# Peptides against a protein of PDB entry 7AE7, part 125

Target 1, 321 residues: chain A of PDB entry 7AE7
Amino acid sequence: KVYKDLREFLEVLEQEGQLIRVKEEVNPEPDIAAAGRAAANLGKNQPAVFFEKIKGYKYSVVTNVHGSWQNHALMLGLDKNTSTKDQFYELNRRWDKFPVPPNVVKREAAPCKENVIDKDINLFEILPLYRINEQDGGFYISKASVVTADPEYPDDFNKLNVGTYRIQVKDRDRVGIQALAMHDIAVQLEKAEAENKPLPIAITIGNNPLVTFMASTPVGYNQNEYEFVGALQDGVPMDIVKSDLYDHLYVPAGSEVVLEGHIIPRVRTVEGPFGEFPGSYSGARLQCEVKIDRITHRTNPIFENLYLGIPWTEIDYLMAL

## One batch from the design tools (peptide; made by RFdiffusion4, then SolubleMPNN)

Design b2_p18_4_s2 (from b2_p18_4, 7 letters changed)
Fold by OpenDDE base, seed 1:
Structure b2_p18_4_s2 (fold): chain B 321 residues (1-321), chain A 18 residues (1-18)
Amino acid sequence: as target 1 above (321 residues)
Amino acid sequence: MEFPRTTAPAQKIPELEK
């Protein structure tokens, strides 16, 4: 089975008994993180947790989507009881299908374009933001697929990068992003900053689960993550759409939320602390700052976010294959 | 400095126990 978007995957998770739906209103803190931890603590068959109602917010949150081997099997369109060994075997088999170029769909066909916000941007109106761990220095977007390109070769699709980065919300229309030197985004940012130019960016939230998986999987600088998604879909291309602000950036057509903007050149602001994957907090550091210039989103967007803490949590499953 | 471990108290979600 191939999924067009997060919603199709959540439907399958629910059908397979791998999604818990919380219908009662919850507090964003500590309830969401507490639920993520509780789900992780089950040790096996860990479900996604879908919160329909969050106090003070309009929209829903889903967490722990990739939080089990069963969910990973289902992501690959396999039986939920497929062994980790067989999942690995199948992943490797499909990997050899690279590249599978994505389909570029028209704007009108892309669910992520259903709604547009281009003024008075307020992330809190679109995303039910919360601290993932109690001592986090702020609200984090932990499961975004971030799209950037090589500013020197913007039309080279092979250099289009889709990666997962730690993102702290700094203001209504600003986020901090951790671009480490080993990341492709850092290479691209360095080129932009050399010219004192903004780096175009699209931060995509709530994607096809294989997009999220590939965004968390290191690939070569000249390899496009979308072409691996098609490979992992056993040769079925994924659907992408051109961003609204930038002709050279393509986002998943089915994204729940797309934050389009730019990394401000030569600006660094304090970010952190953040509870990291080992179950320990990282210190505060100076990080890049993104100005959000435009938001597109699906109607009733689902904020997919990751709980992370003492292993094993969802992030460990994302990195395990 | 080892930062403290992330100890989110596992709230019992009644729905997880079903």
Scores: peptide ipSAE 0.081, ipTM 0.741, DockQ to the pose 0.154
Fold by OpenDDE base, seed 3:
Structure b2_p18_4_s2 (fold): chain B 321 residues (1-321), chain A 18 residues (1-18)
Amino acid sequence: as target 1 above (321 residues)
Amino acid sequence: MEFPRTTAPAQKIPELEK
């Protein structure tokens, strides 16, 4: 099984008993986090948790999508009871199929383009934002696949980077992004900042689960994550589409939400704290700031966010294969 | 690239690290 988008994967998770649907209206805090913890307490077979109604918001939230080995098996299109060992062997077998170039689809064929917001940007109108942990310094987008390119080689598709970063919402149209020196995005940002230029960015939310997986998996600077997604789909190309603002940035065609903008050059603002681990908070730090200039989104977009419960957390599963 | 955890790094598989 290959998935075009998050929705197809969520459907399979639900069919396989790996998704809990919460139909009653919940409070963003503490109910989302509490329900996630409750789901994590079900043992190793942790389901995704889908919240249909969040008080004060229009749209839905899903958490813990990658939160179990069963979910990982299903992500690979395997039986949910496939052993971790067999999942690993299959992953490695498919990995060797790299590169599998993506299909570039027309704008009209991309679900992420169904709706456009190009003025009066307000992230709170599109994303049901909440504090993941009680003492978080703000709202986090913790499971986005962030697309950037090399400013020196913008047309080199091999240098297109799709990665996962800690993102704090700073304002209606501003986010902080943690781009550490070891990240490929930091190399690209350094080049842009050397010239005092903005770095074009697309922050994509609610993706094909293999996109999210690859965005959290380190690859070479000259390797494209989308070409690995195609490999992990056993040779089936994924679908990408050009961003609206930038010809050189491609986003997953099926993304629930795409935030297009730029990293502001040579600006650092306070970000954090964030509860990266249960009972542990990272301190506040000066981080990069992104201006959001355009949003495209699917109708009734699903906000996929990371669950950070008791280990094994969702992030542990994402990094374990 | 990987999600940076400052307090408790995620487990990595060496064969997939680059």
Scores: peptide ipSAE 0.008, ipTM 0.398, DockQ to the pose 0.028; fails the geometry check
Fold by OpenDDE base, seed 4:
Structure b2_p18_4_s2 (fold): chain B 321 residues (1-321), chain A 18 residues (1-18)
Amino acid sequence: as target 1 above (321 residues)
Amino acid sequence: MEFPRTTAPAQKIPELEK
């Protein structure tokens, strides 16, 4: 089984008994985090948790999507009870199929383009934002696949980076992003900042689960994560579409929400604290700031967000490979 | 500064107990 988008994956999770649907209205805090923790604490068969109604918000949230070996097996299109060993074997077998180039679809064929917001941007109107852990310094987007390119080689598709970074909401149209020196985005940002230029960015939320997986998996600087997604789909290309603002950035065609903007050059603002994967808070640090200039989104977009805390949680399953 | 551990109190969502 290959998934075009998050929705197809959620359908399979639900069919396989690996998704819990919460139909009653919940409070963003602490209910979402509490559910994520409760799901993680099951130890096995940890389901995704889908919140249909969130107090004060229009749209839904899903968490713990990658939060189990069962969900990981299903992500690979395998039986949910496939052993970890066999999952690793299959992953490695498919990995060798790299590269599998993506299909570039027309704008009109991309579900992520159904709606456009290009003025009066307010992230709170699109994303049901909440604190993942009680002492988080703000609202985080923790499961975005962030697309950037090398500003020196913008047309080199092999240098297109799709990565996962912690993103703190700073304002209606601004987010902080943690770009560590070891990340490909930091290399690209350094080049942009050397010229005092903005770095184009697309922050994509609610993707094909293999996109999210690959965005969380380190690859070579000259390797495109989308080409690995195709490999992990056993040779089936994924669908991408050109961003609206930038000719050189491509986003998953099926993304629930795409935040297009730029990293502001040579600006650093306070970000954090944030509850990290070891189950401890990181301190506040000066981090990059992104201006959101355009949003595209599917109708009734689903906000996919990560729960993370004391291991094992969803992030540990994403990092276990 | 040792930051406290992320202990979200597991609120039992009734739907997870099924």
Scores: peptide ipSAE 0.075, ipTM 0.753, DockQ to the pose 0.159
Fold by OpenDDE base, seed 2:
Structure b2_p18_4_s2 (fold): chain B 321 residues (1-321), chain A 18 residues (1-18)
Amino acid sequence: as target 1 above (321 residues)
Amino acid sequence: MEFPRTTAPAQKIPELEK
């Protein structure tokens, strides 16, 4: 089984008993985080939790999508009871199929292009934002697949980077992003900042689960994560579409939300604290700032966000493969 | 590494208690 988008995966999770749907209206805080913790207490078969209604917001949230070995098996299109060992063997077998180039689809064929917001940007209107942890310094987008390119080689598709970074919402149209020196985005940002130029960025939310997986998996600087997604789909190409603002950036065709903008050169603002692990907060630091210039989104977009409750956290599963 | 236990109370969600 191959998934075109998050929605197809959520359907399978629900069919397999690996998704809990919360139909009652919840408060964004503390209910979303609390529900994630409750789901984690269900043991090894931790389901995703889908919140249909969030007080004060228009759209839904899903958490813990990658939060169990069963969910990982299903992500690979395997039986939910496939052992971790067998999942690993299958992952490795498929990895050898790299590269599998993605299909570039037309704008009209990309669900992420269904709606456009190009003025009066307000992230709070499109994303049901909440504090993941009680002591977080703000609202975080913790499961985005962030797309950037090499500013010296923007047309080199092999240097297109899709990564997962800590993103704090700073304002209606501003986010802080943690670009660590070890990440490919930091290399690209350094090049842009050397020339005092903005770095084009697309922050994609709610993706094909293999995109999210690959965005959290370090690969070579000259390796495109989308080509690994195709490999992990056992040779089936994934669908990507050109970004609206930048000819050289491509986003998953099925993304729920795409935030297009730029990293402001040589600007650093306070970001954090954030509870990356239970009981552990990374301190506040000066981090990069992104201006959001355009949003595209699916109708009734689903905000996929990370569950950071008690171990095993969703991060633990994403990092364990 | 023992992951620090979050002391934040888990809210009971009726759908999770079934």
Scores: peptide ipSAE 0.008, ipTM 0.436, DockQ to the pose 0.117

Design b2_p18_4_s3 (from b2_p18_4, 7 letters changed)
Fold by OpenDDE base, seed 4:
Structure b2_p18_4_s3 (fold): chain B 321 residues (1-321), chain A 18 residues (1-18)
Amino acid sequence: as target 1 above (321 residues)
Amino acid sequence: MTFPKTTEAAQEIPELKK
């Protein structure tokens, strides 16, 4: 089984008993985090949790999508009861199929293009934002697949980077992004900032689960994560589409939300604290700032977000493979 | 619905029970 988008994966999770649907209205705080903790503490067969109604928001949230070995098996299109060993074996077998180039689809064929917001941008109207931890310094987007390119080689598809970074909402149309020196985005940003130029960026939310997985998996600087997604789909290409603002940036065709914008050169603002690990808040740091210039989104977009807590949580499963 | 802040209390929610 190959998934075109998050929705197809959520359907399979629900069919396989790996998704809890909360139909009653919840408060964004503390209910989402409390439910995430409860789901993580189930110990086995940890399901995704889908919140249909969130007080004060129009759209839904899903968390813990990658939160179990069963969900990982299903992500690979395997039986949910596939052993961890067999999952690793299959992952490694498919990894050797790299590269599998993606299909570039037309704008009209891309579900992420159903709706456009290019003025009066307000992230709170699109994303049901909440604090994941009580002591978090703000609202975080924790499962975004962030697309950037090498500004020196913008047409080199092999240097297109899709990564997962800590993103704090700073304003209606601004986010802070943690670009550490070890991340490919930091190399690209350094090149842009050397020339005092903005770095084009697309922050994609609610993707094909293998996109999210690969965005969280370190690859070589000259390796494209989308080509690994195709490999992990056992040789089936994924679908990508050009961003609206940038000809050289490609986003997953099925993304629930795409935030297009730029990293502001040579600007650093306070970001954090964020409870990445229990008992350890990464302190407040000066981090990059992104201006959001355009949003595209599916009708009734689903906000996929991470729950972070004591291992084993979703992040531990994402990092374990 | 308002869920309990604690994990223990949240596990009392029928959908999240073991």
Scores: peptide ipSAE 0.022, ipTM 0.622, DockQ to the pose 0.200
Fold by OpenDDE base, seed 2:
Structure b2_p18_4_s3 (fold): chain B 321 residues (1-321), chain A 18 residues (1-18)
Amino acid sequence: as target 1 above (321 residues)
Amino acid sequence: MTFPKTTEAAQEIPELKK
C-alpha cells in the first residue's frame, strides 16, 4: 500500500489498532507530553496518539506516528506484524529502485495549497504549539521536513535537500533552526551567507510518513530524498508541488502545513535548551533564524510533532533502520 | 525528559487508561 499523505496513513494506523484517538479537550501542557509517555508505556506496540481538541487552539496534534515497529511496517505497506528483519530486507530491496522521480502536480491539485496566509503571520494560530519537555527553552517543531536548495545550482533537482532539523519557535513569524555542519543545509547556508544572501526555505509539517522517514535519513548531497520516497513506495512516484515563493523549491503535495520563508544571512540567535533525550538537554546555542513569509495549509491542518520521552522514542525507530 | 507530572495528566485521559 502507498500513502498520498499523513491522513491516509493515520486512517490505516487507526484501522490496525495503532492509533489512539483522544476526543476530549486536552491542555497543550502537560497533557500532550503526558499522553505520549503513556502511549510509550504500552510496550512494544506503541500507537500514535491523535488529539482532536486542544485547549486554546483550533487544530489537532498527532504524536508518535513512527513510534513502533508496527507503525514502521504499516508505513512500508506491510503487515503490522512483519518482523524487523523482514522490514529491513524489504527496505533494502526497495532502496535499489532509486531513483524514482516524483510527479510534479499542478498547484490546484495539491492539498497543501487549500489555504494561504501571507499577512499577519502567526504560527500559534496554525500550530497547536506546546513544550515537549519541561525544561525546554520554548516550543519546538521537531518533525518537519525542511526543503532547501543549493544557491549556486537552484535548478538542480538532485541538490534539492529534504532534511529534519530542530526548530524552535522564536516569534509569531520566526523560528530558530539548528543547522549542524554535517548536514547538507549547512553547506547550502554557507554558500548563501558567503554572498550575504538569504537562503530560501520551506518547512513542511505533516507529510507522507516515508517523506518524514527519508528526511531523517542521511543521503548523498546529489541525491534527492523524494526519489528515495518513490523507491520506498516500491516504484510508485510521490506527488510534489512548487512552493509559492520559490520556483526551485518543491514541497510534498499532501503536506498539512508549509512554512515558506528564508534563513536570515549572518544572523544568530539563542536557541534551546532542548531535551533531545530523556534526562539529557542540549545547551543553549546561537543558531540560525528563519523568517516566515508565507504559509500554505490544508483545511483543518494536523500538527505532527515528535514524541520525546521514555526510551524507544520515535527517534530511536527512525534511526534504527 | 517529559514533564514529571505527565503520569498524572495521562491518567486523566480515558483513552490511555486501558
Scores: peptide ipSAE 0.028, ipTM 0.615, DockQ to the pose 0.236
Fold by OpenDDE base, seed 5:
Structure b2_p18_4_s3 (fold): chain B 321 residues (1-321), chain A 18 residues (1-18)
Amino acid sequence: as target 1 above (321 residues)
Amino acid sequence: MTFPKTTEAAQEIPELKK
């Protein structure tokens, strides 16, 4: 099976008994993180946890979407009981299908375009933000697929980067992003900053699970993650749509939320601390700042965020393949 | 570090009580 969006995947997870639906209103803190940890304690078959109601927020949260081998099997459209060995075999088999170019859909056909916010942007109105760890220096968007392009070659689709980066919410319309030197985004940012230009960015939240997987998987600078998604879909192209602000940025058509904006050139602000791993906090560092200029989102957008807690964490599963 | 115990919400989820 191929999934167009997060919602189709969540439906399958629920049908397969790999999603816990929490219908009762929860507190953003500490209930989301606590429930995620409790779900992780259920053993090897860790389900996703879907929170329908978050106190003080309008929308839902889902976590631990990639948090088990069963969920990974289902992501690949395999039986949930497919062995890790067979999953790896199938992943490698499909990898050889690269490149599978995505379909560019019309704006009207893209669910991520159902709603637009272009003024008075407030991330807290769209995302049920919470501290993942009690000692976190703020709210994190930890499972976004971030889209950037090469400023020198903006029309080169092969240089379009889709990556996962640590993102701290800084204000209603600002986020800090950790662009490490080893990341493709850092190369692109360096080019933009050399000319004192903003780097266009689209931060996409709640995607097709293979998009999230590929965004967390290192690929070559001249390899497009969407073309790998098509390969991992066994040759079925994924659907992308042009961003609203930038002709050269394409986002997953099915994204729950798309934050379009720019990295402010040569600005660095304090980001962190963040509990990346149990018992290890990355210190506060000066990081890049993104101004959010436009939001597009699905009606009743689902905030997909990373489960971080006791091992095995969702990161451990995302990196294990 | 004692991770804060299961919140009330986590205790109310029947699937998490197992």
Scores: peptide ipSAE 0.025, ipTM 0.602, DockQ to the pose 0.234
Fold by OpenDDE base, seed 3:
Structure b2_p18_4_s3 (fold): chain B 321 residues (1-321), chain A 18 residues (1-18)
Amino acid sequence: as target 1 above (321 residues)
Amino acid sequence: MTFPKTTEAAQEIPELKK
């Protein structure tokens, strides 16, 4: 089975008993994090947790989407009881199908384009933001697939990078991003900053689960993550659409939310702390700052965010294979 | 504000009760 978007995957998770739907209104803090920890404590069959109603917000949150081997099997379109070994063999078999070029769809065919916000941008109106950990220095977007390109080769699709980075919400229209030197985004940013130019960026939230998986998987600088998604879909191309602001950036057609903007050149602001591991906080550091210039989103967008709690955390499953 | 122990907050969500 191939999924076009997060919603198709969540439907399958629910059908397979791998999603808990919370229908009662919850407080964003501490209830979301507490519920995630409770789900993790259910044992080996850790479900996703979908919060329909969050106090003070309009939209829903889903966590722990990749939080189990069952969810991982289902992501690959396998039986939920497929062994980790067999999942690994199937993943490797499909990996050899690289490259599978994506389909570029028209704007009108892309669900991520259903709504547009181009003025008075307020991330809090679109995303039910909460502190993941009690001591976090702010609200984090921890499961975004961030799209950037090489500013020297903007038309080279093979250099288009889709990665996962720690993102702290800084203001209504600003986020901090942790671009470490080992990340492809850091190479691209260095080139832009050398010329004192902004780096175009699209931060995509609530994606096809294989996009999220590939965004968390390091690949070569000249390899496109979307072409691996097609490979992992057993040769079925994924659908991408051109960003609204940039001709050279493409986003998943089914993204729940797309934050389009730019990394401000040579600006560094305090980011963190963030509880990356239970009881361990990365200190506050000076990090890059993104200005959000445009938002596109699906109607009633689902905020997919990472569950961080007890090992095995969701990130452990995303990186385990 | 100390987050209530995970056990107490989880008890508020019926779907997550063991």
Scores: peptide ipSAE 0.028, ipTM 0.580, DockQ to the pose 0.222

